Peptides against a protein of PDB entry 5FRP. Designs and how they scored, part 4

Target 1, 225 residues: chain A of PDB entry 5FRP
Amino acid sequence: VEWTESIPQIIATREDISKELNQALAKTFIDSDPRVRRTSVMIFNKVPVTEIWKNITNKAIYTSLLHLAREKHKEVRELCINTMAKFYSNSLNEIERTYQNKEIWEIIDTIPSTLYNLYYINDLNINEQVDSVIFEYLLPFEPDNDKRVHRLLTVLSHFDKKAFTSFFAFNARQIKISFAISKYIDFSKFLNNQESMSSSQGPIVMNKYNQTLQWLASGLSDSTK

## One batch from the design tools (peptide; made by RFdiffusion4, then SolubleMPNN)

Design b1_p8_4_s2 (from b1_p8_4 with S3E T6K)
Fold by OpenDDE base, seed 4:
Structure b1_p8_4_s2 (fold): chain B 225 residues (1-225), chain A 8 residues (1-8)
Amino acid sequence: as target 1 above (225 residues)
Amino acid sequence: SFELPKPL
């Protein structure tokens, strides 16, 4: 009987602790120190997605996480982009949509738009990172057609106009890259054949090979910068 | 604006 009387007090205490923790955590995402912001983002990588959804109930935390994708500090920004993409994927896979978590889902569902809008910054490093997280987390390879289509529809259903435009541009670029890679392979095979290299086409194909390589390389960020 | 690479 005594344990039953303590339950309301325990629940109240847990709610208060949870509220205070959420309020404190919300402040860390907007802290002036990049190290604090980094540590806050890392919570989303270290804690299981189910526990995050259970314990982080302040919507401002999720909004602040998404905002860090455009912050000035490179390391925190890069971490945030990877983190939010992974968190989005994990949430889709593991978290059910309920009445209670609807407001959080409304924020999480904007992650794809947030990521695709980063292409408008016109930064090669950001572009490469966004490309990577799209293939790894947003639109992963899925052998099940129904699951793949459902994921695609989910991603697209919350796009803003700019995200759609970016999505189409991305896909158009991927087609061009695929074509260039195919040509690279063809030219490589040609250049590996001695008879072909000795032909009148040899110098022409060599030039096209070099142009193809240059074009492919021009889309890559300088990893040293 | 998101610029596509020039065609090969």
Scores: peptide ipSAE 0.032, ipTM 0.741, DockQ to the pose 0.034
Fold by OpenDDE base, seed 1:
Structure b1_p8_4_s2 (fold): chain B 225 residues (1-225), chain A 8 residues (1-8)
Amino acid sequence: as target 1 above (225 residues)
Amino acid sequence: SFELPKPL
């Protein structure tokens, strides 16, 4: 009979430990040392998504993670962008929506909007990273049409107005890039044919080829910076 | 603003 009376105290102690741990962890995301912030973000990469959702119950931690996407420290920002995108995808795949986790999902569901809003910074490095995480984690290649549509609808369902605008701009850019790549291929094939190069069109196609390359390259960040 | 690339 005496052991039954100790169980509520043990449960209460575990909840208290969990709460204290969550409070301590929340502080690390806003620490002045970028190394501490980096380590905090890495928790989301090292711990399975199911364990994160189980043990990290303080919504401030998730909010703080999202804020780091606009951090001044480049390495922490870049890590955060990759981490939050991956975490979003893993959460959609592995975490069920329940009454208990609703408040956390309300935050996590804003990750796509948060990422698409980074295009407004107009930084080529950020743009390239956001492009990458969209294709890798937000809207990955999915051969199943129903799954693909469901994912798309999920991503769009929590967009703000700016994110929608960014989404349409992104898609328009992708169409243009696709067209440019197609032309690049066509011009490359032409230039690889000696008879074609000896024709009156040879110099014209060479010029168009160079213009196409320049256009494609202009959208890329300088890897040396 | 998010600017689209110039037309080719």
Scores: peptide ipSAE 0.031, ipTM 0.743, DockQ to the pose 0.034
Fold by OpenDDE base, seed 5:
Parts: C-alpha cells; structure tokens; sequence
Structure b1_p8_4_s2 (fold): chain B 225 residues (1-225), chain A 8 residues (1-8)
C-alpha cells in the first residue's frame, strides 16, 4: 500500500519511469489486498492524464484497470468504474493519437464497451453508476453539434455486439424515463391545484401520480444496500 | 441480460 501511494509523486516528478516500476505497478492491480488495488486505481485519479500516458507504458496496467470494473470488492469496483470513465474522457480531450501510443489507445478505446457491458450484470447499483458515468464522462453535454457527434461516433466505433445492444436498451430506457418525468410534472401541477383536486379527476390523477412514482422508483437502487 | 423497464 505505502509503495503504491508513492507512485503519483514519482510519476509527477520524473520524465520517464523505469520499466521495473511499470512491472511492479502492474502487479499491484492484481494484488490480493483490495486496499492495494484501490490505491493503484487512484493513481489514475491523482496523476494528470498527460503524465500517465507519458510514464505508464506497460499495457498490462491499463488492461488490469479495465478488468477491475468487474471486481467483486464493491468499493474497488465503484472506484474503478468512475476512474476509467473519467480517464477515458480526459484521454480523448488531452491525448493525441500517435504511432507510439497506439497500443494503449486500443485498450482505452474499449472503455465504453467495458462500461456498457456492465449492464448485463443486472445489478441496480452498478446500473445507476454506469448511467452516471455515461452522462458525466462518456457522453457529456456538449452544445457543439459537431463535437457531440464526433464524441458519439468515437464511443460507438469500438463497441462489441453486446455493448451496442446495451446502448440501444439504455437509450430506450432514457426515453421512457423522460416520458415518466414529464407525466410526473404534469400530475404534480394538477395535484397542487385545489380546484383540480376537488374535481372528479382528482382521485384518478392521484392514482396515476403514485403509479408514476412507483415506476420511477423501481429503477433506482436501494440507497441502504 | 439488460432488461428494459416495464411500460408505464
């Protein structure tokens, strides 16, 4: 743990880290201690993306990072999912594609597919987290249409078949959620009007309101779990 | 498999 905690500072201060250091770092991602694995993932959060790409040249480290998205240890997995999504976004924004970094990009370009494939686990907590990182990092709000389309095409260009299926399912779900939210708003406005509530439609709308809430809530993870 | 929510 202590050794791994020193790595961010080493990367920040050196132009190139030794091959031996890269090899040692690669081992920490598969360490039996989840604290070591966690600390290893945190390197990608603490070190600027440009410095990571410059100094971490062992492809096994990146592959291992992606593998931790399916980690059994909840804390490590959750950290990894956020980390890899953020790292992907930062890499797209800050790292140029070159001949020298091609092999690393081949791994990094699979991050979206890796994330979308997590929906097949059928875990509500994982699903919620993946939803979050998609909106925050993979497909963020972008007012420029050309940039938005370019990002979308970049994300999709490395999808496997399962990721595509998941992507379409995700989008279909979002449309349904949007509709439900719109109805929730309409019903809320109706129920906030005393005259409307006193009408013959009052009980009917109240029932629809409750059904809408139940439907929306059914897609949310239990915060207690 | 990723299942879509039931219709409202």
Amino acid sequence: as target 1 above (225 residues)
Amino acid sequence: SFELPKPL
Scores: peptide ipSAE 0.031, ipTM 0.743, DockQ to the pose 0.036
Fold by OpenDDE base, seed 3:
Structure b1_p8_4_s2 (fold): chain B 225 residues (1-225), chain A 8 residues (1-8)
Amino acid sequence: as target 1 above (225 residues)
Amino acid sequence: SFELPKPL
C-alpha cells in the first residue's frame, strides 16, 4: 500500500518511469489485498491523464484496470468504474492518437463497451453507477453539435454486439423515464389545484401520481445497500 | 395517454 501511494509523486517528478516500475505497478492491480488494488486505481485519479499516458506504458496495467470493473469487492469496483470512465473522457480530450500509443488506445477504446456490458449483471447499484458515468463522462452534455456527434461516434465505434444492445436498452429506458417525469409534473400540477382535486378526476390522478412515483422509485437502487 | 411506460 505505502509503495503504491508513492507512485503518483514518482510519476509527477520523473519523465522516464522504468520498465521495472511499470511491471511492479502491474502486479498491484492483481494484489490479493483490496486496499492495494484500490490504491492502484487511485493512481489514475491522482495523476494527470497526460502523465499517465507518458509514464504508464505497460498495457497490462490498463487491461487490469478494466478487469476491476467486475471486481467482487464493491468499493474497488465502484472506484474502478468511475475511474475508468473519467480516464476515458480525459484521454479523449487530452491525448492525441499516435503510432506510439496505439496499443494503449486499443484498450482504452474498449472502456465504453466494458461499461455497457455491466448492465448484463442485472445489479441495480451497478446499473445506477453506469448510468451516472455515461452522463458524466462517456456522453456528457455538449452544446456543440459536431463535438457531440463526434464523441458519440467515437464511443459507438468500438462497441461489441452486447454493448450495442445495452446502449439501445439504455436509451429506451431514458425515454420512458423522461415520459414518467413529465407525467409526474403534470399530476403534481393537477393535485396542487384545489378545483381539480375536488373534481371526479382527483382520486384518479392521485392514484396515477402514486403509481408514477412508485415506477420512478423502482428504477433506483437503495442507497443504504 | 396517462399510462405509465412498462418497466424494462
Scores: peptide ipSAE 0.029, ipTM 0.741, DockQ to the pose 0.020

Design b1_p8_4_s3 (from b1_p8_4 with S1E T6K)
Fold by OpenDDE base, seed 4:
Structure b1_p8_4_s3 (fold): chain B 225 residues (1-225), chain A 8 residues (1-8)
Amino acid sequence: as target 1 above (225 residues)
Amino acid sequence: EFSLPKPL
């Protein structure tokens, strides 16, 4: 743990990280101690993306990072999911594709597929997290249409078959959620009107309102678990 | 299998 905690400073101060250091770092991602794995993932959050690409040249480190998205330890997994999504976004924004970094990009370009494949675990907490990182990092709100389209095409261009299926299911769910929210708003407005509530439709709308709330809530994870 | 919520 202590050794791994020193790595961000080393990366920040050194122009070149030795092959041996890269090999040692690669081992920390597969360490039996979750604390070591956590600290290793945190390197990607503490070090600027440009410095990571410059100094972390062992492809096994990146492959191992992606693998942690499916690890058993909840905290490490959650950290990894956020970290890889953010790293992907930062890489797309700040790192040019060159001949020298091609092999690393081949791994990084699989991050979207890796994330979308997590939906098949059928865990509500994982689903919520993946939803969040998609909107925050993979497909962020971008006012520039060309940039937005380019990002979308980049994300989709490296999808496997399962990721595409997950992507379509995700989008279908978002449409349903949007519709449900719209109905929730409409019902709320109706129920806030005294005349409407006193009408024959009052009880009917109240029931629909409750059903809508229940449906929306059923998709939420229990934050206490 | 990725399960979508049942239609409202």
Scores: peptide ipSAE 0.039, ipTM 0.777, DockQ to the pose 0.035
Fold by OpenDDE base, seed 3:
Structure b1_p8_4_s3 (fold): chain B 225 residues (1-225), chain A 8 residues (1-8)
Amino acid sequence: as target 1 above (225 residues)
Amino acid sequence: EFSLPKPL
């Protein structure tokens, strides 16, 4: 753990991280101690993306990072999912594609597929996290249409068949949620009107309101679990 | 009449 904690400082101070250091770092991602794995993932959060790409040249480290998305240890998994999504976004924004970094990009370009494939686990906590990182890092709001489309095409260009299926399901769910929220607002407005509540429609709308809330809530994980 | 979307 202590050794791994020192790595961010080493990366920041040294231009050429030795092949040996990369090999040693690769081993920490598969360490039996979840604390070591966690600390290893944190390197990607603590070190600027440009420095990571410059100094971490062992592709096994990146592959190992992606594998931790399916880690059994919840905290490590959650950290990994956030980290890889952020790293992907930062890489797209800050790292140019060159001949020298092609092999690393081949791995990094699979991050969207890796994330979308997590939906097949059918875990509500994982689903919520994946939803969050999609909106925050993979497909963030971008007012520039060309940039937005380019990002979308970049994300989709490396999808496997399963990721595409998940993508379409995700989008379909978003439309449904949007519709439900719209109805929630309409029902709330209706119920806030005393005349409307006293009408024959009052009880009917109240029932629909409750059903809408229940449906919306059912898609949310229990944060206490 | 409004019907809630089926859960995915």
Scores: peptide ipSAE 0.037, ipTM 0.770, DockQ to the pose 0.020
Fold by OpenDDE base, seed 1:
Structure b1_p8_4_s3 (fold): chain B 225 residues (1-225), chain A 8 residues (1-8)
Amino acid sequence: as target 1 above (225 residues)
Amino acid sequence: EFSLPKPL
């Protein structure tokens, strides 16, 4: 009888500890020290997604994570963008939608929109990173048509108007890049043929090749900056 | 605003 009476107190104590821990963790995401913010983001990379969803119940933590995508500190921002994209993908794959986690899912479902909205910053480094995480985590290669369609619909279902606009612009850019790469390959094949290079078309194709390379390179960030 | 690259 005495043991049964102690169980509610133990449960209450554990809940209180969890709440206090969540409150303490929430503060670390808004800490003035970038190292503290970085460490906080790294929790989402080091802890299994299932354990994060179980133990991190304060929605402010997830909201704060998303805000760090626009962090002034470059390293923290870059880490955050990769982390939130990966966390989104892992959550879709491993976490069921329940009544209890609904409020957290409402935040997590905004990650794709948050990422696509980063294109409006018009920063080449950010653009390249967002491109990378889209292909790696948001819309990964999936040979199963049903899974691919479901993932796409899930990503799009929570887009804001700006994210949709960015999505269409992204797709249009990919088509242009694909075309440019195709031309690059064609020109490269032509230039590797000595008979073709000795023809009247040789100099013309060389010029087009250089223009194509310049166009492709213009969309890339300077790795030295 | 997010702009597309210029046409080739």
Scores: peptide ipSAE 0.039, ipTM 0.781, DockQ to the pose 0.034
Fold by OpenDDE base, seed 2:
Structure b1_p8_4_s3 (fold): chain B 225 residues (1-225), chain A 8 residues (1-8)
Amino acid sequence: as target 1 above (225 residues)
Amino acid sequence: EFSLPKPL
C-alpha cells in the first residue's frame, strides 16, 4: 500500500518511468488486498492525464483498470467506474492520437463499451452510476452541434453488439423518464388547483399521480444500502 | 439481460 501511494509523486516528478516500475504497478491492480487495488486506481485521479499517457506505457495496467469495473468489492468498483469514465473524457480532450500511443488508444476506446455493458449486471446501484458517468463524461452536454456529434460518433465507433443494444435501451428509457416527469408536472398542477381536486377527476388524477411517483422511484437505488 | 422499466 505504501509503495503504491508513492507512485503519483514519482510519475509527476520523473519524465521516464522504468519498465520495472510499470511492471510492478501492473501487479498492484490485481493484488488480493482491495486497499492496494483502490490505491492503484487513485493514481489515475491524482496524476494529470498527459502524465499518465507519457509515463504509463504498460498495456496491462489499462486492461486491468477496465477489468476492475466488474470488481466484487463495491468501493473499488465504484471508484474504478468513475475513474475510467473521467480518464476517457480527459484523454479525448487532451491526448492526440499518434502512432506511438495507438496500442493504448485501442484499449481506451473500449471504455464506452465496457461501461454500457455494465447494465447487463441488472444492479440498480451500478445502473445509476453508469447513468451518471455517461452524462458527466461520455456524452456531456455540448452546445456546439459539430462537437457533440463528433463525440457521439467517437463513442459509438468502438461499440460491441451488446453495447449498442444497451445504448438503444438507455435512450428508450430516457424518453420514458422524460414522459413520466412531464406527466408528474401536469398532475401536480392539476392537484394544486382546488376546483380541479373537487371535480370528479380529482381522485383519478391523484391515483395517476401516485402511480407516476412510484414508477419514477422504482428506477432509483436505495441510497441507504 | 438489460431490462427496461415497464411502460406507464
Scores: peptide ipSAE 0.039, ipTM 0.780, DockQ to the pose 0.036

Design b1_p8_4_s4 (from b1_p8_4 with T6K)
Fold by OpenDDE base, seed 4:
Order: structure tokens, then sequence, then C-alpha cells
Structure b1_p8_4_s4 (fold): chain B 225 residues (1-225), chain A 8 residues (1-8)
């Protein structure tokens, strides 16, 4: 009998603690110290997705996480971009959509748009990172066609107009890159053949090879900066 | 604006 009387108090205490914790955590995402913001983002990497959804119920935390994708501090921004993409993928795979978590899902479903909108910053490092997280987390390789299509439709269903524009531009760029890589391979094979190199086409192919390399390199960020 | 690489 005594244990039953303690249950309401325990529930109330847990709810209060949870609320206070969520409020405190929400403040850390907007802290002036980048180290605090970084630590807050890392929670989403250290804690299983199911536990995050269970314990982080304040929607402001998720909104703040997404906002950090445009953070001025490079390290925090980069961490945030990877974190939100991974969190999105894990959420799609592991979290059921319910009435209770609807408001959180409304925020999480905007992650793809948030990421694709980063292309408008026109920063090569950001672009490279966004490219990476798209292939790793948003639209990963999936051998099951139904699952792959479902994922694609899920991602696209919450796009804003700008995200769609970025999506099409991204795909167009990928086609061009693929073509350039194919040409690079062809030119490399040609240049490796002595008879071909001694032909009148030798110098022409060498020039095209160099142009192809320059074009491919121009799309890469300087890792030293 | 998101700029595409120049054509090869």
Amino acid sequence: as target 1 above (225 residues)
Amino acid sequence: SFSLPKPL
C-alpha cells in the first residue's frame, strides 16, 4: 500500500525534474560560449535516439539544434550538421510517429530542408559537408527499393521551395561530376597506352585530362583552410 | 544563389 502512495509523487517528481532539465538544456544551446553549445550538440551523439526522444520533450531544444547549422563557430556548425543529419536518419529508422511526439516530428522533418538550404551560403566547406551527410544519412544506399523510395518521399515531402531548388542543383552537379570522373578514367586509360600517346591525339587528350582534373579539383574544398 | 560548376 505504501508503494502505491509513493507513485504519484515519484511521477510528479520525475516530470518536474524532466521539465527543469529540459529548460536548462534549452538554455545551453543558446549559450554565448561555443564550448557549451558544442557539449549540448554532443548529447545527441552520445545518447541513443530512443532515449533522446523520450527525455528531451522541449521543442525549443530541437529548434535550437537546427539553428546551429548556421552557427558562426566553425567547429560547432560542422558538428551540428553531422549530428542533425545522423539524428534525422536514426529517428526515421527507430522512432514511431505518434500523437504525443507530433510536434517534435514537425521540427525533425525540416532537417532535410535545413541542410539543403545551407548550399545558399555558397561556402565550399559547407557544401562538401552537406554533400557528405546527404549520402551518409539523408539518402543512404538502400538495396530495398521500397524502403529507398519511401525514404526519398519522406525527405522531399517537407521541402520548401529553396530546398527543392538546391536538390535539383545538387543532382545536376552529381551528374556532371559522374561524367567528369568517367572521362577522367577514359583519358587515364588512353594516356597509359604508349601507342595512343604517340598518336596525333596524344597532346589533345593530355589537355583534356588536365582540364578534367582542374574542374574536379575546383569543386573540392581546401582542407588546409 | 547556389552556383553550379561551369560546364567542362
Scores: peptide ipSAE 0.032, ipTM 0.748, DockQ to the pose 0.034
Fold by OpenDDE base, seed 1:
Structure b1_p8_4_s4 (fold): chain B 225 residues (1-225), chain A 8 residues (1-8)
Amino acid sequence: as target 1 above (225 residues)
Amino acid sequence: SFSLPKPL
């Protein structure tokens, strides 16, 4: 643990990390202690993306990072999902594609598929987290049309068949959620009008309002679990 | 399988 905690400082201060250090770091991602695995993932959060790409050249480290998205330890998994999504976004923004880093990019380009494939676990907590990282890191809001389209094409260009299926299902769900929110707003406006509530439609709209809320809530994880 | 919510 203590050794792994020192790695961010070493990467930040040294221009070249030895092959041996990369091999040692690769082992920490598969350590039996979740604290060691957590600390290893945190390297990708603490070290600038440019320094990671420069100093971490062992492909096994990146592959192991992606595998932790399905980690049994909840905290490590959650950290990994956020970390890999952010790292993907930062890499797209800051790292050029070269001949030398091609093999690492082949791994990093699978991050979107790795994340979208987590929907097949059918876990509400995982689904919510994947939703969050998609909006924050994979397909963020971008007002520039060319940048937005380029990002979308980049993400989709490395999808496997399952990821495409999840992508379409996700988009279909977003449309349904948007519609439900629109209805929620309409019903809320109706319920805030006393004349409308006193009408024959009052009880009907109240019921639809409750159904809409229940439907929206059913897609949320239980915060108590 | 990734299940979609039932329609409203």
Scores: peptide ipSAE 0.033, ipTM 0.750, DockQ to the pose 0.035
Fold by OpenDDE base, seed 2:
Structure b1_p8_4_s4 (fold): chain B 225 residues (1-225), chain A 8 residues (1-8)
Amino acid sequence: as target 1 above (225 residues)
Amino acid sequence: SFSLPKPL
């Protein structure tokens, strides 16, 4: 009887501790010190996704995580973008959609839209990072067609109008890049052939090769900045 | 505006 009477107190204490912890954690995401914000984001990288969903129930934490994608501090922003993309992917793979976690899923389901909307900042470094996380976490290579289509539909199902526009622009850019790479390969093969280089086409192809390289390079951020 | 690279 005494043990049964202690269970409600233990549950209440755990809920209270959980609530207090969540409230304290929520404050760390908006801390003025970027080191504190960084540490907060790292929780999502260090703790298994299942434990995050179980123990972090305050919506404000997830909303704050998404907001840090537009953070002024470069390192925190970059970490946040990688973290939220990975967390989205892990959540899709490991977390079941239930009535209890519905409100958190409503936030998590906006991660793809949040990421695609970063292209409108028009920053080359951000663009490269978003490209990277799309291929690594958001829309990874999947040999199973049904799984790939299902993942794509899941990603697109919560897009806003801007995210859709960004998605189409991204895909159009990828096609152009692929075409440029194909040309680069063809020109490289031509230039590696001595007979071809000695032909009247040699100088013309060399010029096209250089133009192709310049075009490809112009889309890359300066690694020194 | 998110601009696409110019065509090659």
Scores: peptide ipSAE 0.032, ipTM 0.747, DockQ to the pose 0.034
Fold by OpenDDE base, seed 3:
Structure b1_p8_4_s4 (fold): chain B 225 residues (1-225), chain A 8 residues (1-8)
Amino acid sequence: as target 1 above (225 residues)
Amino acid sequence: SFSLPKPL
């Protein structure tokens, strides 16, 4: 753990990280101690993306990072999912595609597929996290149409069949959620009007309001779990 | 399998 904690500083201060250091770092991602694995993942959060690409040349490190998305240890998994999504976004924004980094890009380009494939685990907590990282890192809000489309095409270009299926399901769910929220707002406005509540529609709308709330809540994970 | 919420 202590050694791994020193790595961010080393990467920041040294232009040339030895092959040996890369090999040693690769081992920490598969360490039996979850604390070591966690600390290893944190390197990707603490070190600038440009420095990571420059100094971490062992492809096994990147592959191992992606594998931790299915880690049994909840904390490590959650950290990994956030980390890889952020790293993907930062890489797209800051790292040019070159002949030298092609092999690493081949791995990094699979991050979106890796994340969308997590929906098949059918875990509400994982689903919420994947939803969050999609909006924050993979497909963030972008007012520039060309940039937005380019990002979308980049994300989709390396999808496997399962990831595409998850993508379509995700989008379909978002539309449904949006509709439900709109209805919630409409019903709330109606119920806040005394005249409307006293009408024959009052009880009907109240019932629909409750159903809408229940539906919205059913899609949320228990934060206590 | 990916489960979607039931329609409202």
Scores: peptide ipSAE 0.033, ipTM 0.750, DockQ to the pose 0.036

Design b1_p8_5_s2 (from b1_p8_5, 4 letters changed)
Fold by OpenDDE base, seed 2:
Structure b1_p8_5_s2 (fold): chain B 225 residues (1-225), chain A 8 residues (1-8)
Amino acid sequence: as target 1 above (225 residues)
Amino acid sequence: MEEIVLEV
């Protein structure tokens, strides 16, 4: 643990990290102690993206980071999913594609597929987290149409067949959620009117309102678990 | 859909 906690400071103070230090760091991502793995993932949150790309040249570190997205240890997995999505977005914004960094980009370009493949675990907490990082980091709201399309094409360009299937399922779910929210608003407005509530339609709309709420709630994880 | 298992 303590050795891995010193790595962010070493990266921030050195212009080049030795091959041996990169090899030692790669081992911390596969350590048997979840605290060591957690601290290793935190390096990507504590060090600027430019300094990560400059100093972390061992491919095994990036491959191991992506693998931790499927780890059984909840805290390490959750941290990894947020970290890799943020790191992908920052890399697209700040890191140019060069001949020297090509092999790291080949790994980083698989982050969108890695994230969309997590929907096949069928876990509600994982699904909510993947939804969140898609909207925050992968496909953020961009008012410029050309930038938004370019980002979308970049994200899709390295998808595997499973990630494409998850992407279409995700978009179909978002349309259903948007429709359900619109209906919830319509029913709420109807039931807020005393004349409408006292009408023969009042009980019917109340039932549809309750069904819509139950459907929306059934797609949410228990934040207490 | 092939279920992806969480890894150890």
Scores: peptide ipSAE 0.026, ipTM 0.679, DockQ to the pose 0.194
Fold by OpenDDE base, seed 4:
Structure b1_p8_5_s2 (fold): chain B 225 residues (1-225), chain A 8 residues (1-8)
Amino acid sequence: as target 1 above (225 residues)
Amino acid sequence: MEEIVLEV
């Protein structure tokens, strides 16, 4: 733990990180202690993206970071998912593609596939987290149409077959949620009118309202688990 | 859908 906690300061103070330090850091991502793995992931949150790309040249570190997205340890997994999504977004915004960084980009370009593949775990908490990082980091709101399209094409260009299937399922779910929310609003407006509630349609709309609420609620994780 | 198991 303490050694890995010193790495952000070493990266901030050195122009190059030795091959031996990169090899030692790579081992901390696969350490048996979840606290060591957690501290290793935190390096990507504590160090500027430009300094990470400059100083972390061992591809095994990036591969091991991506592997922690599927870790059983909830806290490390959750931290890893947020960290890799943010790191991907920052890398796309701040890091140029060069001949020298090509092998690292080949790994980083798999982050969207790695994240979209987490939907196949069929865990509601993982699904909500992946939904969140997609909207925050992978496909953020961008008012510039050309930048938004370029980001979308970049994200999709490295998808595996499973990630594409997951992407289409995600978008189909978002359309259904949007429709359900719209219907919830319509039913709420109808049921807030006393004349409408007293009508022959009142019981029918109340039933549809309850079904819509139950459907919306069934997609939420239990924050207590 | 093939289920992905969480790894140790």
Scores: peptide ipSAE 0.025, ipTM 0.675, DockQ to the pose 0.187
Fold by OpenDDE base, seed 1:
Structure b1_p8_5_s2 (fold): chain B 225 residues (1-225), chain A 8 residues (1-8)
Amino acid sequence: as target 1 above (225 residues)
Amino acid sequence: MEEIVLEV
């Protein structure tokens, strides 16, 4: 733990991190202690993306980071999912593709597939987290059409067959959620009108409103678990 | 859909 906690400061202070330090850091991502693995993932949150790409040259570190997205330990997994999505977005924004960093980019370009494949675990907490990081980091709101299309094409260009299937299922779910929210608003407006509520349609719309709320709520994780 | 298991 303490050694891994010192790494962010070492990376921030030294422009040349030894091969031995990279090899030692790679071992901390596969350590049996989840606290060591957690601290290792936190390096990617504490160090600027440019300094990570400069100083972390061992590809096994990036591969091991991606594997932690499927870890049984909840806290390490959740931290890893947020970290890898953020790191992917920052890398696309700040890191140029060079001959020297090509092997690392080949790993980083698999982050979108790695994240979309987490939907096959069929866990509601994982699904919500993956939904969140898609909207925050993978496919953020971009008003520029050319930038938005370029980002989308970049994300899709390294998809495996399972990630494509998951992507289409995700988009189909988002359309259903959007429709349900629109109906919830329409029903709420109808029920807030006293004349409409007192009409023969009032009880029918109230039932549809309750069904729409129950459907929307059934897609949410229990924040108490 | 083939279920993905969480790893150790």
Scores: peptide ipSAE 0.026, ipTM 0.686, DockQ to the pose 0.196
Fold by OpenDDE base, seed 3:
Structure b1_p8_5_s2 (fold): chain B 225 residues (1-225), chain A 8 residues (1-8)
Amino acid sequence: as target 1 above (225 residues)
Amino acid sequence: MEEIVLEV
C-alpha cells in the first residue's frame, strides 16, 4: 500500500519513469490485497492524463485496469469503472493519436465496449454506475452537433457485437424511463385536482400512478446494499 | 443474455 501511494508524487516530480517502476506498478494492479489494487487505480485519478500517457508505457497496466472493471471486490470495481470512463474521456480530449502511442490507444479504445459489456452482469448497482459514467464521460451532453456526432462515432467505432446490443438496449430503456416519468407527472397532476380525483376516473388513475411508481422504483438500486 | 461472471 504505502509504496503505491508514493507513485503519484514520483510521477509528478520525474519527467521519465523507469522500466522497473512500470513493471513494479503493473504487479500492484494484480496484487492479492484489494487495498493495493485500489491504490493502483487511484494513480489514474491523482495524476494528469498527459503525465500518465508520458510515464506509464507498460501496456499491461492499462489491460489490468480494464480487467478490474469485472473485479468481485465492490469498492475496487466501482472505483475502476469511474476511473476508466474518466480516463477515456480525458484521453480523447487531451491525447493525440500518434504512431508511438498506438498500442496504448488500441487498449483505451476498448473502454466503451468494456463498460457496455458490464450490463450483461444484470446487477442493478453496476447498471446504475454504467448509466452514470455513460452520461458523465462517454456520451456527455454536447450542444455542438458536429462534436456530439464525432464523439458518438468515436465511441461506436470500436464496439463489439455485445456492446452494440447493450447500447440499443440502454437507449430503449432511457426512452421507457422518460415515458414513465412523463406519465407519473400526468397522473400526479390529475390526482392533485380534487374534482379529477373525485371523478369516476380517480380510482383508475390512482391504480396507474401506483403501477408507474412501482415500475420506476423496481429499476433503482438498493442504496442500502 | 450470457451471464458475465465477475472475476476473482
Scores: peptide ipSAE 0.024, ipTM 0.670, DockQ to the pose 0.160

